Peptides against a protein of PDB entry 4N78. Designs and how they scored, part 94

Target 1, 186 residues: chain A of PDB entry 4N78
Amino acid sequence: HFQVICRLLGYQGIAVVMEELLKVVKSLLQGTILQYVKTLMEVMPKICRLPRHEYGSPGILEFFHHQLKDIVEYAELKTVCFQNLREVGNAILFCLLIEQSLSLEEVCDLLHAAPFQNILPRVHVKEGERLDAKMKRLESKYAPLHLVPLIERLGTPQQIAIAREGDLLTKERLCCGLSMFEVILT
Target 2, 155 residues: chain B of PDB entry 4N78
Amino acid sequence: MAELQMLLEEEIPGGRRALFDSYTNLERVADYCENNYIQSADKQRALEETKAYTTQSLASVAYLINTLANNVLQMLDIQASQLRRMESSINHISQTVDIHKEKVARREIGILTTNKNTSRTHKIIAPANLERPVRYIRKPIDYTILDDIGHGVKW

## One batch from the design tools (peptide; made by RFdiffusion4, then SolubleMPNN)

Design b2_p14_7_s1 (from b2_p14_7, 6 letters changed)
Fold by OpenDDE base, seed 2:
Structure b2_p14_7_s1 (fold): chain B 186 residues (1-186), chain C 155 residues (1-155), chain A 14 residues (1-14)
Amino acid sequence: as target 1 above (186 residues)
Amino acid sequence: as target 2 above (155 residues)
Amino acid sequence: SKLEELLKEIEEVL
């Protein structure tokens, strides 16, 4: 599903969606969630002594449950605050999955373009064959597929310019060193 | 453009008209040959004359058709060439626009990106000292100590 | 045969 979304939206569409999601998340965090957190901090017991370890895990849990009873029973926390947190979580997950899907698509594009851009994969050399000889054979095999040099020889100046720009755009992908998700987490 | 215009406005219409006129003339020639053969005392001479006219007429028509056909083909070739040039221009514009749109899109999404901090995720070195699981001594929890802290209504 | 001769004559004129 996310791959399809990435293909449909493209870079521009993804950018727009991400920007809007960031706005929504920011609004939720700075608005409702912040207010609830402040309220919760106010109602938090000022003196919460660590129960003695002698009470064991169940006793400690009961103690904290009692101390936090008012917070746990706060209906608005469950209905509104948790829902907002869920929305934020969903937004984050969405961004992550979109970025992952986009990265996969970009990698695929790079791989498909590689033979046309003089980018040769490292060939697994079977034991005993000279790596250099295989690489030379591969280079020779794919040399006719080099698009930019081909167009530079046969194309018009305008075609050459377009080919060069296209080649550059093909090579420059986000997956090579950029992360959107890190920006979202900041 | 001038050549195409000449073909469309003068050469092809002129050729079509010439061919039509030739058809009319052929009918007249045929009538003449028929009458000449019937009226002539020398049938052999009349026949030879008819053959000559027939050959000449066929050659003339063939020439007219060939000329017209060549002009039409030339016209079509010129038009095809013009269409190809137009197509090339449109394609160039389209590609330029697409590249531009892509560049804009890349800039927009680029603003939402940061460099992948290849910072070596410090291997969370698991602290070597596995804190020995403190033997959970299940001491019975005396819950009576908590009875005094709650505003519970003493029934 | 006469038609063939006529066709040849036409071809020669063309």
Scores: peptide ipSAE 0.017, ipTM 0.642, DockQ to the pose 0.029
Fold by OpenDDE base, seed 5:
Structure b2_p14_7_s1 (fold): chain B 186 residues (1-186), chain C 155 residues (1-155), chain A 14 residues (1-14)
Amino acid sequence: as target 1 above (186 residues)
Amino acid sequence: as target 2 above (155 residues)
Amino acid sequence: SKLEELLKEIEEVL
């Protein structure tokens, strides 16, 4: 599904969706969540000491449950605050998955373009074969597919310009060194 | 344009008219030959004359048809060439627009991106045996580097 | 046969 979304939206559509999600997340964080956090801070025990280890895990849990009873019983926390946090989480997850899917699509595009851009994959060398000979053979095999040099030789100036720009756009992908998710976390 | 116009307005219509006129003339020639054969005491001579006229008439018609056909073909070739040029122009414009749109889109998404911190730790372990890079063999782009992109860094 | 000869003559003229 995310792959289909990436294909459908393209870079522009993804950018718009990401921007809107960021706005939503920001709004949730700075608005409702912040308000609930402030309220929770007000009702938090002023002094919460670590209980003695002698009480064991159940006793410690009960202690904290007792100390936080008012918070746990706060109905709006579960219904509204946690829902908003879930929405934030979903938004973040969505962004992550979109970025991952986009990266996969970009990699596929790069792989498909590689033969046309004089990019050769690493070749598995069988025992007894010279890597150089195999690479030379591959280069020779794919040489006619090198699009930019071909167009530079046979094309009009306009075609050459378009081919170069297209080649550049094909080579430059987000997956090569850019991350949206890091910005989102920021 | 001038050549195409001449073909469409003058040469092809003219050729069609000439062919039509030729039909009328051929009918006259046929009538003449028939009458000449009937009236002639020397039927052999009349036959030879008829053959000569027939050959000449057929040759003339063939010439007219060939000329007309060639003009039509030439017209079609010119039109096809014009269409191809137009198509090429449209394609160039379309590609230019698409590239522009893509650049805009990339700028828009670009503002939402930051450079991936290549954690220094993955030392690209240069394979120990740096076999002498054969001078002209472009280092194959290791797309495997991209394989790690999108696989969730298992913390 | 006469027709064939005529056709040949036509072909030669053409």
Scores: peptide ipSAE 0.018, ipTM 0.639, DockQ to the pose 0.026
Fold by OpenDDE base, seed 3:
Structure b2_p14_7_s1 (fold): chain B 186 residues (1-186), chain C 155 residues (1-155), chain A 14 residues (1-14)
Amino acid sequence: as target 1 above (186 residues)
Amino acid sequence: as target 2 above (155 residues)
Amino acid sequence: SKLEELLKEIEEVL
């Protein structure tokens, strides 16, 4: 599903969606969540000492439950605050999954473009074959597929310019060194 | 442009008219030949004359058809060339627009990106002395120490 | 055959 979304939206669509999600997350954090956190901080017991070990695990749990009773019983916390936190979490997960899916698509594009861009795969040399000879054979095999040199030789100046720009755009991908998720977390 | 216009407005219509006029003329020639054959005492001579007129008429029609056909073919070639040029221009514009859109899109998404901290993998100079991995004997956490603290059900 | 001859004659005139 995320792969389909990435294909459908493209870079521009993904950017727009992520920007809007960031706005929503910011609104949730600075609005409702912040208000609840402030309220919770006000109702938090000022002095919460560790109960004596003599009360045992059940007694300690009861102690903390009693100290936090007002917080736990705060109905709005369960309904509104946790829902907003869930929404924030979903937004973060969505961004992560979109980035991962986009990276996969970009890698696939790079792999598909490689033969046309003079990028040769690493060849496993079988026993007895010279790596150099095999590489030369591969180079010779793929040489006719080099798109930019081919167009430079046979194409019009306009076609050459377009081919070069297209080649550059194909090579420059986010997966090569950029991360969106790190920006979202900040 | 001038050649195509001449073909469309003058040569092809003119050729069609000429062919039509030839048809009407051929009918008159046929009538003449028939009447001449019937009225002539020398049937052999009349037949030879008819053959000559028939050959001439067929040759003229063939010439007119050939000329018209060549003009139509030439017109089609010119039009095909024009269409190819238009297609090339449209493709160029389309590609230029697509590239531009892609560049804009990449700038927009680029604002939402940061460089991956490629931690320069400092060559972990493996210290030469591979200290034998001390077999971390996971001492099982003996949870039995907690057995006496909980009012748990005496098994 | 006569038609072929006529066609040949037409070709010669053309």
Scores: peptide ipSAE 0.017, ipTM 0.635, DockQ to the pose 0.030
Fold by OpenDDE base, seed 1:
Structure b2_p14_7_s1 (fold): chain B 186 residues (1-186), chain C 155 residues (1-155), chain A 14 residues (1-14)
Amino acid sequence: as target 1 above (186 residues)
Amino acid sequence: as target 2 above (155 residues)
Amino acid sequence: SKLEELLKEIEEVL
């Protein structure tokens, strides 16, 4: 699903969606969630000392339950605050999955473009084969597919310019060094 | 352009008119030959003359048709060439627009990105100044990242 | 003579 979304939206659509999600997340964090956190801080016991270990696990739990009774009884926390946190979480997950899907698509595009851009795959050398000879053979095999040099030889100046720009755009992908998710996490 | 215009406005219409006139002349020649044959005392001579005139007239018409046909073909070739050039121009514009749109889109998404921290250290280095527009520093594209993904693709 | 004239006219158009 995310792959299809990435293909459908492209960079522009993804950017718009990500921006809107960031706005939503920001709004939730700075608005409702912040308000609930502030409220929770107000009802939080000012002094919560660790009970003595002698009370055992049940006693300690009961102690904390008693100390946090006001928080636990705060019904809006469970319904509204947790829902907002869930929405934030979903937004984050969505961004992550979109980025991952986009990265995969970009990698596929790069791989598909590689033969046309003088990018040779890593050659697995079988035992007894010379790496250099195999590489040379591959280079010779794919040399006619090098698009930019081909257009530079046969094309008009305008075509050459477009080919170079297209080649650059094909090579420059987000997956090569950029992360959207890291921005979302900051 | 001048050649195409000449073909369209002068040569082809002129050829059509000439062909029409030749048709009319052929009819007159035919009538003449028929009458000449009927009136002539020497039927054999009249027949040979009729054959000669008929052959000449048909040759002339054939020449006119051939000339006209060649002019029409030439016109079509020129027009086809013009259309190809127009198509090329449109394609060029289209590609330019697409590249531009892609650049805009990449700028928009680019502002939402930061450099991947290659440092293995899990330190979520909170970028100190959130406010600095992450200048897309064109770092050289390290394609080595693709090396790890390629293990699954059986070429 | 008329035919020759007609042929000449055809040749002139050619």
Scores: peptide ipSAE 0.019, ipTM 0.630, DockQ to the pose 0.036; fails the geometry check

Design b2_p14_7_s2 (from b2_p14_7, 7 letters changed)
Fold by OpenDDE base, seed 2:
Structure b2_p14_7_s2 (fold): chain B 186 residues (1-186), chain C 155 residues (1-155), chain A 14 residues (1-14)
Amino acid sequence: as target 1 above (186 residues)
Amino acid sequence: as target 2 above (155 residues)
Amino acid sequence: SRLQQLLEEIQEVL
């Protein structure tokens, strides 16, 4: 599902969605959640001593239940605050999954473009074969597929410009060194 | 453009008209040949004249058709070339716009990104010397040390 | 044969 979303939205759509999600999260955190946290801090017992072990586990639980009764019985905490926290959590997860999906798509694009950009994978050399010879052979095999040099030789100046720009855009992907999720966490 | 216009407005219509006129003329020639053969005392001569007219007529029609066909083909080639040029121009514009849109989109999403802290994962240089797996000697955890911590019942 | 001859004559004129 997230892969489909990434394909459908593209960079522009993802950017818009992420920006809006950040706004929503910020609003939830600075607004409702902050207010509830402040309220909870105010109603929190100032002095909560550990009960004596003699009360046993049930007694200790009852003690804490009594001390936190006001918090536990705060109905709005369960209905509103937890819902908002769920929304924030979902937003964070959404952003993470979108970034992961986008990264996968970008990697796939890079891999597909690589033969056309003179980016060759390291070939596993069987024992006894010279790596250099295999690489040269591979380079020679894919040399006709190099798009930019081909267009530079055969194309119009306008086509050459477009090809160069396209090549640059193909090489420069977010997955190479950029993270959106880190920005969201900050 | 001038050549295409000349073909469309003058050469092709002119060729069509010439072909039509030729059709009418052929009918007249046929009538003449028939009458000449009937009225002539020398039937052999009349037949030879008819053959000559037939050959000439066929040659003229063939020439007219060929000329017209070539003009039509030339017209179509010029039009096809014009369409190809237009297509190329449109494609170029489209590609330019797409590249521009992509650049804008990338800038926008780029604002939402930060550099991945490539934690230099220190290449865990596997120490050359495989340190012998230190036999994990499970020391029994003496839990009695915790007996004095908290409100534990001393038995 | 006469038709072929006529066709050849037409081709020569073309």
Scores: peptide ipSAE 0.013, ipTM 0.679, DockQ to the pose 0.028
Fold by OpenDDE base, seed 1:
Structure b2_p14_7_s2 (fold): chain B 186 residues (1-186), chain C 155 residues (1-155), chain A 14 residues (1-14)
Amino acid sequence: as target 1 above (186 residues)
Amino acid sequence: as target 2 above (155 residues)
Amino acid sequence: SRLQQLLEEIQEVL
């Protein structure tokens, strides 16, 4: 699903969605969640001493239940606050999955473009074969596919410009060094 | 442009008119040849004259048709070339727009990105001295050391 | 033969 979304939205659509999600997350964090956290901090016991171990696990649990009774009984915490936290979590996960899917799509694009851009895969050399000879053979094999040099030789100045720009855009992808998710976490 | 216009407005219509006029002239020539043959005392001469007119007329018509056909073909070739040029121009514009849109999109998404902190995985230089895993001899935690600190009620 | 001659004459004029 995320792959399809990435393909359909493209960079622009993804950017818009991510921006809107960030706004929503910010709104949730600074609004409702912050208010609940403040309220929880107010009702939280200022001094919560660890009960003596002699009371055993049940006694300790009862102690904390008693100390946190007001928090536990706060029904809105379970309904509204946790729902908002879930929404934030979902938004984060959504962003992560979109980025991952986008990265995969970009890698695929790079791989598809590679033969046309003089990007040769590292060839596994069998024992006894010269790497250089194989690489030269590959270079020669794919040389006719080099799009930009081909257009530079045969194309109009306008076509050459477009080809160069297209080549640059094809090579420069987010997956090469940029992360959206890190921005979301900050 | 001037050549195409000349073909469309002058040469082709002119050729069509000439062909039509030739048709009417052929009818007159035919009538003349028929009458001349009937009235002539020398039928052989009249026949040869008719053959000459027929050959001339056919050659003339063939020339007119050929000229007209060539002009039409030339017109079509020019139009085809113009269409190809227009197509190329449209494609160029389309590609330029697409590249521009892509650049804008990339700028927009780029604002939402940061450089991946390639945490230089510090090559954990394995310390050369593999300190022999000191067999963690679990010294039994002598809890008796804590016996003096705790106010244990010596029952 | 006469037709061929006429055709040749037409070809020469064309």
Scores: peptide ipSAE 0.013, ipTM 0.678, DockQ to the pose 0.028
Fold by OpenDDE base, seed 3:
Structure b2_p14_7_s2 (fold): chain B 186 residues (1-186), chain C 155 residues (1-155), chain A 14 residues (1-14)
Amino acid sequence: as target 1 above (186 residues)
Amino acid sequence: as target 2 above (155 residues)
Amino acid sequence: SRLQQLLEEIQEVL
């Protein structure tokens, strides 16, 4: 699903969705969640000492339950505050999954473009074969596929310009050094 | 442009008219040959004359058709060339627009990105000995090895 | 054969 969303939206669509999600998250955090946190801070016991170990685990639990009774019984906390926190969590997860999916698509694009951009994979050398000879054979095999040099030789100036720009855009991907998720977490 | 216009407005219509006129002339020649053969005392001579007129008529029609056909072919070639040029221009514009849109999109998403904290990947000191790339044999992960590890429900 | 001969004659005139 996220891969399909990435393909459908593209970079621009993803950017718009991410921006809107950030606005929603900000609104939830600064609005409803903040108000509930303030309320919770007001009802929080001012003095909550560690109970004596002699009461055992059940007694300690009962102690804390009693101290936090007002918080636990706050019905709006469960219905509204936790729901808003779920929404924030879902938004964060959505952003993470979109970024991961986008990175996968970008890697696939890079891999598909590699033969046309003179990017050769490391080849497994069989016993007795020289790596250099095999690499030269591969280079020779893929040399006709080098798009930019081919167009530079056979194309019009306009085609050359477009090919160079396209090549650059193909090589430059977010997955190579950029992260959106880190920005979302700040 | 001038050549195409000449073909469309003058040469091809002219060739079609010439061919139509030739039809009328051929009918007259046929009538003449028939009458000449009937009226001539020397049937052999009349036949030879008819053959000559037939050959000439066929040659003339063939010439007219060939000329017209060549002109039509030339017209089509010129039109095809024009269409190819137009297509090339449209493709160029389309590609330029697509590249521009992509650049804009990348700028927009770029605002939402930060540099990955590349932890100083320890310079993977390439071992001096290029270990022969061991053929990665995809061993199927046997997940049954994990069946005895943890609180998993034994089915 | 006569048709071929006629065709050849037409070709010569062309």
Scores: peptide ipSAE 0.014, ipTM 0.671, DockQ to the pose 0.027
Fold by OpenDDE base, seed 4:
Structure b2_p14_7_s2 (fold): chain B 186 residues (1-186), chain C 155 residues (1-155), chain A 14 residues (1-14)
Amino acid sequence: as target 1 above (186 residues)
Amino acid sequence: as target 2 above (155 residues)
Amino acid sequence: SRLQQLLEEIQEVL
């Protein structure tokens, strides 16, 4: 599904969706969640010391339950705050999955474009074969497919410009060094 | 453009009219030949004259058809060339627009990105042996590094 | 032109 979404939306659509999601997340964080956190901070015990280990795990748990009773009993925390946190979490996951899917699509595009851009795959050298010879053979095989040089030789100035720009755009992909997800986490 | 216009407005219509007129003339020639043969005391001479007229008429029609056909072909070639030029122009515009749209899209998504924290690529300890500057073999962008990215989520 | 002349000649005879 995410792959289809990425293909359908493209960079423009993904950007729009991501921006809107960020707005939603920001609104949730700065609005409802912040208010709940403030409220929780107000009702939080000012001094919550670790009970003596002698009380055992059940006693310690009961102690914290008692200390945090007001927080636990806060009904809106369970219904609204946790829901908002879930929404934020879902948005984050969505962004992650979109980025991953986009990265995959970009990698595929790069792989498909590679023969046309003088980018050769790593060749598996069988035992006894010279890597250099194989590479040279591959270079020779794909040399006619080099698009920019081909267009530079045969094309009009306008076509050459378009080919160069297209080549640049093809090479410059997000997956090569950029992350959207890191921005979302900030 | 001027040549195409001449073909469309003058030469081809003119050729069609000439061909039509030739039809009328052929009918007259046929009538003449028939009457001449009937009225002539020398039937052999009349027949030879008829043959001569027939040959001439056929040659004339053939010429008219050939001229007209060539003009039509020329017209079509010019039109085809014009269409190719138009197609090229449209394609260029389309590609320009697409590139522009892509650039805009890239900028828009770009603002939502930051540099990937490149994990400390282990300093490829250059093997001490300065291998001869290997011809800038464009290190194949090992996209296999990306192979591990996304394998897990069979969604 | 020659064919036109010929056609004209034929028309003149007819």
Scores: peptide ipSAE 0.015, ipTM 0.682, DockQ to the pose 0.047

